# Designs tried in a protein design run: peptides against a protein of PDB entry 3B8E. Part 211

Target 1, 230 residues: chain A of PDB entry 3B8E
Amino acid sequence: PFLIFIIANIPLPLGTVTILCIDLGTDMVPAISLAYEQAESDIMKRQPRNPKTDKLVNEQLISMAYGQIGMIQALGGFFTYFVILAENGFLPIHLLGLRVNWDDRWINDVEDSYGQQWTYEQRKIVEFTCHTPFFVTIVVVQWADLVICKTRRNSVFQQGMKNKILIFGLFEETALAAFLSYCPGMGVALRMYPLKPTWWFCAFPYSLLIFVYDEVRKLIIRRRPGGWVE

## One batch from the design tools (peptide; made by RFdiffusion4, then SolubleMPNN)

Design b1_p28_3_s1 (from b1_p28_3, 23 letters changed)
Fold by OpenDDE base, seed 2:
Parts: structure tokens; C-alpha cells; sequence
Structure b1_p28_3_s1 (fold): chain B 230 residues (1-230), chain A 28 residues (1-28)
């Protein structure tokens, strides 16, 4: 997320503190849960082949899975960010290169895509309004991602939600998201303004899309073992 | 509030500068 912010020179979609909260708060329990499930699934499915190659393959698979999940989460967050800014008059194309003027305190007449002038304070309110839903979107997308990652090859419907650690992780993430979104003072402390409940639903279509995509991916892998999709 | 915002901005800018330098070094 931060790299896209730098490359595109867009207004900051997610605060550094919020990023740290995601990395340290929301991702740890899911990562642990996935590590346990992978260990359990590897124990159940793999005949002891060459332990060196299997460890390397497992590390590579974990790294790829985390990398893909992270990219999907970022895309979901950015989608929500662009939707909010578009609703406030800033179209995505207009945001490109706008950061310099956006962050300048002395410029109080930054125009949106419709010619409306925005003061520095107004711009920062909109920016901080994006932080909370970006975070919440990541959490909601993580629900799907965690459910997806539970199974390497099997459908979620086949394996079921038996992992108590995964379920606990989902609740913890949700509780953290609710706390950060609605606790008084978080707007000042973390630059996370209160989120309208309607924004929780903005991520659901994306989560569903990811879920469908992964089920299709798994179906393809099952039909064509050894394909490039693995 | 303003001081905290200023510190966060400065920290963010420093981090951006570090990342920019890192990317530039990786692209050399």
C-alpha cells in the first residue's frame, strides 16, 4: 500500500500507524493459524519426501501465499479508498500526482474533479475518513483470505471450519477493527475517524470475488495437477 | 494534536525517503 502511495503520488490512503496495526495486530494471529494448519496439513498429506526440498517448497509456498494475500488485501483497501474519494468529488485520475498539493498546508484551494475547492483541513478530514474504511476493508477481505488459505487444494466446504485458532483470529480481527473504528479518541490518536456501518458492507463484494476466484483456482488445480496456477 | 500530526508527518516523510532511496538503490 505504501509503495503505491509513493509511486502514484496519491493522498495517503492508510496511515503509518494503521499499517503497523495491520501488520502487528491483525496479521499475526491469522499467520499463526495458517502456520499451524499448514503444519497439520503437511503432516497429514505428505509422505516424508526429501526434507530439504520439502522445507524449501513449503517456505516458497508460504511466501507466495502471503504475498498474494497481501496484494489482494491492498487492492481491496485501495478500492474502498478510491470509492470514498470519488464520492467526495475526487476521481482516481485526478488523485494521481495530487499528493504534493494535498499535503501542502498553505494551499487551501485544491480543486476536486468538479471544481470544488478544498481547504487543507477539509482534505485531511477526507483523508482520515479513508483510513478507517481501508483498515476495515482489509479485515473483511482477510476473512475470505483466511478461509481460502485454510485449504490448499480442497474446497472450504469440504474441510469445514474446524480450526478453532482460525475462528479465534477472525473474531480478534473483527473486534480490533470495531475497537479502532468506534472507540472514542481513535480519530485523534490513530487518525481513524468513525466509520459508518454501511462501509463494512463495501468490502463484501470484494471478499466474495476473492472467495469465488480462489475456489475456481482450486478447482483448476484439482483438474490440472502440476499446472502453472499452483 | 497538531504536534502529534506533525511528528507523524515527519516520520512518514522520513520513511518515504528511506523507501525511495532503497528503491533507487535496487534499480541501480
Amino acid sequence: as target 1 above (230 residues)
Amino acid sequence: REEVLKKIRETTQRLMDILKKLVEELLK
Scores: peptide ipSAE 0.000, ipTM 0.231, DockQ to the pose 0.037
Fold by OpenDDE base, seed 1:
Structure b1_p28_3_s1 (fold): chain B 230 residues (1-230), chain A 28 residues (1-28)
Amino acid sequence: as target 1 above (230 residues)
Amino acid sequence: REEVLKKIRETTQRLMDILKKLVEELLK
């Protein structure tokens, strides 16, 4: 997300404080839950035939999976960002290169895609309005990520949601998202304005996309053991 | 604004429909 912000010179989609809340608040418990589940799975798995090569292959696969999931998460966040800005009159094409004028406090007549002039204060309000939905989008996408990461090769439908730690992680992440989104003063403290409940659903297509992607990936792995997708 | 929102909603719905179909095909 931050790289696209720099490259595209768009208004800041996610504040530094919000990024810290994601990294420290939302990712930690899910990561712990996955680490416990992996540890349990690894203890139950028979010793790999070649521990060195199988470990390396496994690490590469995990790295690729996390990289791809992270990319889809970023796309989901940016989609939500662009939708919110478009709803406020700023089309995606108009946002390209707008950052310089957007962040200039002396320019109070920045025009949107419809010719409406926006003051600096108004622009910052709409910018900060994007932070909470972006965060919530990441959380909702992480639900799918946590569910799919539970099983490395089996479908979620085959193994079910038996991990209590995973369920707790999902609950904590959701509770944190709700707290940051709706607690009074978060708009001032964290630059996260209250989120309309409808925006929670903007992430669902991307959560479903991740879910489908992982199920397809797992299906390919099951049908073609040793393929390039492994 | 309303037209853009409508297009976004339509696109999102189309994406969801495609994804649902894909899920259904995978479950098959």
Scores: peptide ipSAE 0.016, ipTM 0.376, DockQ to the pose 0.073
Fold by OpenDDE base, seed 3:
Structure b1_p28_3_s1 (fold): chain B 230 residues (1-230), chain A 28 residues (1-28)
Amino acid sequence: as target 1 above (230 residues)
Amino acid sequence: REEVLKKIRETTQRLMDILKKLVEELLK
């Protein structure tokens, strides 16, 4: 998200503090959960034939999988961002290069795609209105990611939700998202305005897409062990 | 602008209705 903000010179889609809350608050407990589950799985597996090569390959595969999931998360967040800005009169094409004028406090007549003038304060309200649903979209997509990452090769349906830490992580992320979205003062502290409950559902198609994608990937891995998809 | 917004809202509402129905069917 931050890289696209810099490259495209668009208004900031997600605040830096909110990004830190995602990285530290939402990703840490899931990462710990996955580390425990990996340790349990590795205890059940025979020692790798070549621990150096097999470990490197496994780390690369995990890194690639997380990279792909991260890209889908970013796409989901940006979709929500562009929808909100379009609903407020800013079409995606018009946002390109707009950052300089958008962030200038002395320009109070920035035009939207329809010729409506926006004051600095009005623009910042719209920007901050995007932060909350972007964050919530990431959290909802992370639900699918956490469920998916629980199993390397087996379907989630085969292993079940036995990891209590994973379940706890899902609840923690959801509680954090609710707190940041609805707690008084978060608009000032984190520049996150309250989210309409309907926006929680906008991320569900992406979560489903990730879930389907991973189940298909795992199915391919099970049917063709050692294929290019590993 | 109003027509585009209306179409977006209608599409979003349709998606929400489909999702709601799917959830209701899964809970059944």
Scores: peptide ipSAE 0.014, ipTM 0.331, DockQ to the pose 0.033
Fold by OpenDDE base, seed 5:
Structure b1_p28_3_s1 (fold): chain B 230 residues (1-230), chain A 28 residues (1-28)
Amino acid sequence: as target 1 above (230 residues)
Amino acid sequence: REEVLKKIRETTQRLMDILKKLVEELLK
């Protein structure tokens, strides 16, 4: 998100506080849950045929898979960001290059895509309104990520939701997201303004996309063991 | 504004429909 913010010169979609909430709040329990799941997964049950080469290949493949999932998560967050800004009058094309004027406190007449002028304060309210939905979108997409990471080869439908730590992680991150989104004072304390419940559903297509992506990947691995998709 | 929101909603719905179909195909 920060790289796209710099490259595209768009208003900041994800604040530092939100990043800290992800890293310290929502990622910790999921990461622990995944560490435990990997121990129970089919990954550890398979003895490597060649410990040196197979370990390196496996680490690279896992890294690529997580990288791809991370990209889908980012796309989901940006989708929500663009929807909110569009709802407030800023179309995606208009946001490109707008950062300089957007962040300038001395410019109080930044025009939206419809010619409406926005003060600095109004722009910052809209910007901060995007932080919470972006965060929530990441959490909702992480649901799918946590579920799919339970196994490498087996479908989630085959393995089921047996890991109590994983389930706890899903509830914990959701509860934290709800707290940060709806608790009074979060807009002032964390600059995370309240999220309309409808925005939780905006991320669902991307969660489903991650789920489908991983199920397809696992299906290919099952049908073509030792293939390039593994 | 309303037209843009309508288009976004329609696009989102189309995406959801595609994904649902993919899931259904994977479950067969």
Scores: peptide ipSAE 0.016, ipTM 0.403, DockQ to the pose 0.072

Design b1_p28_3_s2 (from b1_p28_3, 22 letters changed)
Fold by OpenDDE base, seed 2:
Structure b1_p28_3_s2 (fold): chain B 230 residues (1-230), chain A 28 residues (1-28)
Amino acid sequence: as target 1 above (230 residues)
Amino acid sequence: DKKVLEEIRKTVERLMEILKEIVEKLLK
């Protein structure tokens, strides 16, 4: 997220503190749950053919999985960010290169895509209004990603929700998201303004798409073992 | 602002340690 912010020179979609909360807070329990379930699945299914190559392949697969999940999460967050800004009059194309003027406290007449002038305070309110939905979107997408990652090759419907740690992680992430979104003072402390309940649902179509995509991907892998899709 | 950020970071790190302990207890 921060790299895209720098490259695109757009207003900051997610605060540094919230990024830290994601990196440290929301990802830890899910990562541990996935590591545990992977260890359990590897014990059950893999005859250790070659311990060195299998370990290396596992590390690469884990790294790729985390990288892909992170990219999908970021895309979901940015989607929500662009939707909110578009609803407030800032189209995505207009946001490109706007950061310099956006962050300048002395410029109080930044125009949106419709010619409306925005004061610095108004811009910062909109920016901070985006932080909470961005974070919540990541959490909601993580629900799907965690469910997806539970099974490398099998459908979620085949393996079921047996991992108690995974379930706990989902609840923990949700509770954290709710706390950060609705706890008094978070707007000042974390620059996360309260989220309208409707924004929780903005990520659901995206989560569903990811879920469907992954199920299709897994289906293809099952039908064509050793294909490029792995 | 830097002090507040550092305090938040410390709080998050503490929370992470607590969560790690909880997970370790759940794995035993």
Scores: peptide ipSAE 0.013, ipTM 0.349, DockQ to the pose 0.020; fails the geometry check
Fold by OpenDDE base, seed 3:
Structure b1_p28_3_s2 (fold): chain B 230 residues (1-230), chain A 28 residues (1-28)
Amino acid sequence: as target 1 above (230 residues)
Amino acid sequence: DKKVLEEIRKTVERLMEILKEIVEKLLK
């Protein structure tokens, strides 16, 4: 999200603090899961066949899977961002290169796609209105990851531990999203305005897309063990 | 603004540590 913001020079779609919350939340679950997998491997006294290569392969597979999921999450967030701005009169094409004028406090006559003039304050309100739905979209998309992990054929013990960790992580992210969205003062502190409940549903198509994508990936892996998709 | 962001980051990191501890307790 931040890279697209810099490259396209669009208004900031997601606040820096919320990005940090996502990064920390997204990194915590994998880190905990890896720590438990290491602890289980040590308890089971199974000599890793090749600890360097197997660790590297597993880390690469995890990194690739999370990278792909993260990309789909970002796309979902940006879709929500563009929909909100379009509803407020700013078409996606008009947003390209607009950041400089958008962030200038002295320009109070920035025109939208329909010729309506927006003050600096009005522009910042609509920008901050986008932050919460973007974050919530990512959280809702992460719910699909829970379902994906439940369907993985891991050992009953590993699946149980991973499931508890994932459930707790998603609950935390959801609670954080609710807190940031509806707690008084968050609009001032984090530049996140309250979310209309209807925007929670905008993320569901992307959650479904991730679910379908992962099921297709699993089907390919099951049909072609050792294929390029692993 | 930067100080507030840093405090929020520290608070989030602390919350993440607490949550990690809770998860570890729940897995035991």
Scores: peptide ipSAE 0.012, ipTM 0.312, DockQ to the pose 0.021
Fold by OpenDDE base, seed 4:
Structure b1_p28_3_s2 (fold): chain B 230 residues (1-230), chain A 28 residues (1-28)
Amino acid sequence: as target 1 above (230 residues)
Amino acid sequence: DKKVLEEIRKTVERLMEILKEIVEKLLK
């Protein structure tokens, strides 16, 4: 998010503190849950044909899958960001290169896509309004990611939700998102203004996309054992 | 701003410690 902020010169979609909350709050519990998760029974039962090469390939595929999921998460967050700004009069094309004027407190006549002038204070309110939905979108997308990470090859429907730590992680990240979104004073302290409950649903299509992507991947792996997708 | 960030960081760290304790209790 920060890299795109610099490269595209758009208003900051996600605050530094919010990034810290993602790194420390939302990612740690899932990582712990995965560390304590028992190896999938099908992985344990399959002897690798070549332990060295198959392990390396498997690690690469896992890394690629996580990388792809991370990209989808980022896309979901940015989608929510652009939707909110568009609803406030700033179309995505208009945001390109706007950062310099947006962040300048001495410019109080920044025009939106419809010619409306925005003061510095008004712009910052809109910016901070975007931070919370971006974060919440990431959390909602992470729900699907966590559920997917539980299974390497088997469908989530086949293995079920047996990992209590994973379930706890889902509740923890959701509770953190709710706390940051609705706790009084977070707008000042974290630059995260309160979120309308409807915005929680904006991330669901991306969560579904990740879920479908992973189920399709797993289906391919099951149908073609020893394929390059394993 | 730096003081607020530091206080938030401390609060988050404390929260993480609490969560760690809860996880450890759940694993027992």
Scores: peptide ipSAE 0.013, ipTM 0.313, DockQ to the pose 0.019
Fold by OpenDDE base, seed 5:
Structure b1_p28_3_s2 (fold): chain B 230 residues (1-230), chain A 28 residues (1-28)
Amino acid sequence: as target 1 above (230 residues)
Amino acid sequence: DKKVLEEIRKTVERLMEILKEIVEKLLK
């Protein structure tokens, strides 16, 4: 999200505090849960045929899979960001290159896509309104990511939700997202303004996309063992 | 806590500006 912010010169979609909440609050428990599940997974029980080559290939594949999931996650966040800004009068095409004027405290007449002028304070309220739903979108997409990462080859439907740590991680992420979204004072303390409950559902298509992507990937791996998708 | 968060925010914003300048220099 930060790279897109720099390259596209759009208003900042994700605040520093939100990033810290993701890294420290939401990602830590899931990462621990995944580490434990990987230790329990059949991957450790299968003697690597070639320990040196198989480890390198597995690390590259895991890195690629996480990279792809991360891209889908970012797309979900940006989708929510653009929808909120569009609802407030800023169409995506108008946001391109707008950052310089958007962040300038002395410009109080930034026009939206409909010719309405926005003060600096009004713009910052809208920007901070985007931080919470971007965060929530990441959390909702992470639900799918956590569930799919439980298994490398087996369908989620085959193994089920047996890891208590994973379930706890999902609950913790959701509780944190709800707390940050609806607790009074978060708008002032963390610049995360309250989220309409409807915005939780904006991430669901992307969560579903991740599930479908991973199931298809796993299906391909099962049908073509040793293929380029492995 | 608010002061610490504000300092972190300012530091990150500064880092973002530096990164922006680097990217702009690389794209030129």
Scores: peptide ipSAE 0.000, ipTM 0.272, DockQ to the pose 0.031

Design b1_p28_3_s3 (from b1_p28_3, 21 letters changed)
Fold by OpenDDE base, seed 5:
Structure b1_p28_3_s3 (fold): chain B 230 residues (1-230), chain A 28 residues (1-28)
Amino acid sequence: as target 1 above (230 residues)
Amino acid sequence: RKKVLELIRETAERLMRILEEIVKKLLE
């Protein structure tokens, strides 16, 4: 998000506080849950592999898969960001290069896509209104990510949801997201303004996309062991 | 470097136009 902010010169979609909430609040329990995940049912059925050559390939493939999932997560967050700004009169194309004027406190007449002028205070309210939905979008997409990370090869339907810590992690991150989104004073303390409940659903297509992507990937791996998709 | 930046800008503009169309359809 920060790299796109610099390259595209758009208003900041995700604040530092929000990033800290993700790293310290929502990612910790899920990460611990993965350490206690049940072994894959097919591990015992695998033939001996060459530990020197196959380890490097496996690490690269895992890194690529997580990188792709991370990109889908970012796309989901940015989609929500652009929808909110569009609802407030700022179309995506108008946001390109707008950051300089957006962040200037002395400019109180920044025009939206419809010619409406926005004060600095109004712009910052809209910007901070985007932080919470972006965060919530990441959390909702992390539901799918956390579920799919249980196994490398087996389907979620085969492995099941037996890890109690994983289930707890899903509820914990959701509860934290709800707390940060709706607790009075979060707008002042964390610059995270209240989120309309409808915005939780905006991320669902991306969660589904990640889930489908991983299930298809795993299906291909099962059908073509040693293929390029592994 | 200038050519790369121009290509990035052009790509960004194309993506933003696509996003604009999607957002417009969603808000209809």
Scores: peptide ipSAE 0.025, ipTM 0.545, DockQ to the pose 0.040
Fold by OpenDDE base, seed 3:
Order: C-alpha cells, then structure tokens, then sequence
Structure b1_p28_3_s3 (fold): chain B 230 residues (1-230), chain A 28 residues (1-28)
C-alpha cells in the first residue's frame, strides 16, 4: 500500500500507524500460532530432513505463498479505497498525481472528478474514512490466510481447527479491528473514522477467493506431489 | 503529533500486554 502511494502519488490509502497496528497486532499472534502448529506437526510425522536443502525450499515456498497472499490483500484494500473515493466524487484516474495538492493545507479548492471543490479538512476526512475500511479489509482477508496457513498440504477440513491459539488469533484480529473502528478517540489517535457495518462484507469475496485458491493449490499438491506448484 | 504517537505507542503496548496475557491463559 505504501509503495503504491509513493509511486502513483495518490492520497494515502492506509496510515503508517495503522500499518504498524496490522504488523504488530494482527500478524504476531497468527505467526506464533503457526509456529506452534508447525512444531507440533513436525514432531509427529517427519523423518529427519536434510536441514540445508529442505529448509531453504520450505522457506522459499512459504515466502512465495505469503507474497501471493499479500498481493491479494493489497488488491482487496485498494479496491475498497477506490470505491470509497469514487463514492465521494474522486474517480481512480483523477487520484493519480493528486497527492501534492491533496496534502497541501493552503489549497482549499481541490476539484473532484465532477468539479466539486474540497477544502483541506474535507479531503482529510475522506482520506481518514478510507483508512478504517482498508484495515478491516486486510483483517478479513487475514482470516482466510490464517486458516489456509494452518496446513501446508492437507485441507483445513482434514485437520480441523484444533489449534486454540489460531482460533484465538482470529478472534483477537476481529476484536482489534472492531476496537480500532468503533472506539471513541480512534479518529483522532489513529486517523480511523468509524466504519459502516456494511463495509465488513466488502472483503468477504476476497477472503473466499484466497480460501478457494489455496484449497485448489493444496488439492493439486496432493494429487501431483513434486509438481511445479510446490 | 508527538503526543498522538506516544498515545498510540502506549495503546499498542497495552494491547500487546493484554494479548500476551490471553495467550498465556490459553496455553495453560
């Protein structure tokens, strides 16, 4: 998100502090849960692997999987961002290069795609209105990511949701998202204005897409062990 | 800006502590 903000010179889609809340708040507990589950699964089933070659391959596969999931998360967030700005009169094409004028406090007549003038304060309200749903979109997509990362090759339906830490991670992420979205003062502290409940559902198609994609990938791996998908 | 960043840091640290406590309780 931040790279696209710099490259495209668009208004900031997600605040730096909100990104830190994602990285520290939402990703850490899931990462711990996955570490415990991997340790438990590896203790039960694996012959001693060659620590050099098998670790590198696993790290590359994990890195690629997380990279792909991260791209889908970013796409979901940006989709939500562009929808909100379009609903407020700023079409995606009009946002390109707008950052300089958008962030200038002395320009109070920035025009939208329909010729409506926006004050600095009004623009910042719209910008901050985008932060919350972008964040929530990432959290909802992370639900699917956490569920799919539980298993490397097996379907989630085969192993079940036995990891209490993973389940807790899902609830924690959801509770954090709700807290940041609806707690009084978060608009000032985190520049996250309250989210309409309807925006929670905007991310569900992306979560479903990730889930289906990973289940298909795992199905292919199970049917063709050693294929290019691994 | 500094006060807001400090408040955010404090809030994040509090949240992390709460999370740690809950994780500890779940591991017990």
Amino acid sequence: as target 1 above (230 residues)
Amino acid sequence: RKKVLELIRETAERLMRILEEIVKKLLE
Scores: peptide ipSAE 0.000, ipTM 0.221, DockQ to the pose 0.019
Fold by OpenDDE base, seed 4:
Structure b1_p28_3_s3 (fold): chain B 230 residues (1-230), chain A 28 residues (1-28)
Amino acid sequence: as target 1 above (230 residues)
Amino acid sequence: RKKVLELIRETAERLMRILEEIVKKLLE
């Protein structure tokens, strides 16, 4: 998000505090849950034929999966960001290069895509309104990520939701998202303004996309063992 | 470097246009 903010010169879609909340608050418990489940799956279900090569293949598979899923997560967050800004009069194409004027407190007549002028204060309210739903979108997409990462080859439908740590991670992440989104004072403290409950559903298509993508990937791996997708 | 930056910019603009069309359709 921050890289795209710099490269595209768009208004900041996700604040530094929200990034820290994702990295430290939402990602840690899921990562631990996946580490435990991977350890259980590797110990109980597969004796590594060659510990060195199988670790390398597993690390590459995990890295590629996380990289691809991370890109889909970022796309989901940005989609929500662009939808909210568009609802407030700023179409995506108009946001390109707007950052300089957007962040300038001395410019109080920044025009939206419809010619409406926005003061600095109004622009910052809209910006901070985008931070919360971007964060929530990432959390909702991470639900799917956590569920799909439970297995390397088996469908989620085959293994079920047996990992208690994973369930706890989903709950903790959701509770943190709800707290940051709806707790009074978060707009001032964290630049995260309250979010309408309807915005939680904006991420569901991307969550579904991740789920479908992973199931297709797993299906390919099952049908073509040793293929390029492994 | 200039060609790569131009290609990135053109690609970004194309993606932003596609996104704009999707957003417009969702807001209709």
Scores: peptide ipSAE 0.028, ipTM 0.487, DockQ to the pose 0.041
Fold by OpenDDE base, seed 1:
Structure b1_p28_3_s3 (fold): chain B 230 residues (1-230), chain A 28 residues (1-28)
Amino acid sequence: as target 1 above (230 residues)
Amino acid sequence: RKKVLELIRETAERLMRILEEIVKKLLE
C-alpha cells in the first residue's frame, strides 16, 4: 500500500498510526494463532523424509502464499479507498499526482472530478475518512486469510473451525476495528473518523475472492501434486 | 531508471482507468 502511495502520488490512504495499529494490533494475534496451529500440525506430522528440503519447500510455499494474500489485502484496501474518494467526487484517475496539491495547506481550491473546489480542511477530513474503512477492509480480509491459513492442504470445509485461538483472534481483530472505528475521540487521536456500517460490507467481495482463490489453489495442489502451483 | 518509472506510471494510469470504470459502474 505504501509503495503505491509513493509511486502514484495519491493522497495518503492510510495514516502511520493506523499502519501501526494494523501491524501491532491486528497482525500479531493472528500470527500467534497461526504459529500455534502450525506447531501443532508439525508435531502431529510424521518426520519429513528429508527435513532440509521439505522445510525449504514449505518455507517457500508459505512465503508465496503470504505474499499473494498480502497483495490481495492491499488491493481490497485500495479498492475501498478509491470508492470512498469517488463518492466524495474524486475519481481514481484524478487522484494521480494530486498529493502535492492535496497536502498543500495554502491551496484551498483543489478541484474534484466534477469541478467542485475543496479547502485544505475538507480534503483532510475526506483523507482521514478513508483511514478507518481501509483498516476495517484489512481486518475483514484477514478473517478470510485466517480461516484459509488454518489448513495448508485441506479445505476449510474438511477441518472445520475447531481452533479456539483462531476464533479468539478473529474476535480481537473485530473488537479492535470496532473500537477504533466508533470510540469517541479516535478521529482526533488517530485520525480515524467513524465508519458508516455499510463500509464493512465493501470488503466482503475481497474476502470471498481470497477464499475462492485459496480453495481453487488447494484443489489444484490436491489434483496435481508436484505441479507448478506448489 | 527513467524508462522503468515511466512504464510503472503508465501501468498505474491504466489500472486507475480500469478502476475508475469499475467504480463508475458501481455508483450507477
Scores: peptide ipSAE 0.025, ipTM 0.509, DockQ to the pose 0.040

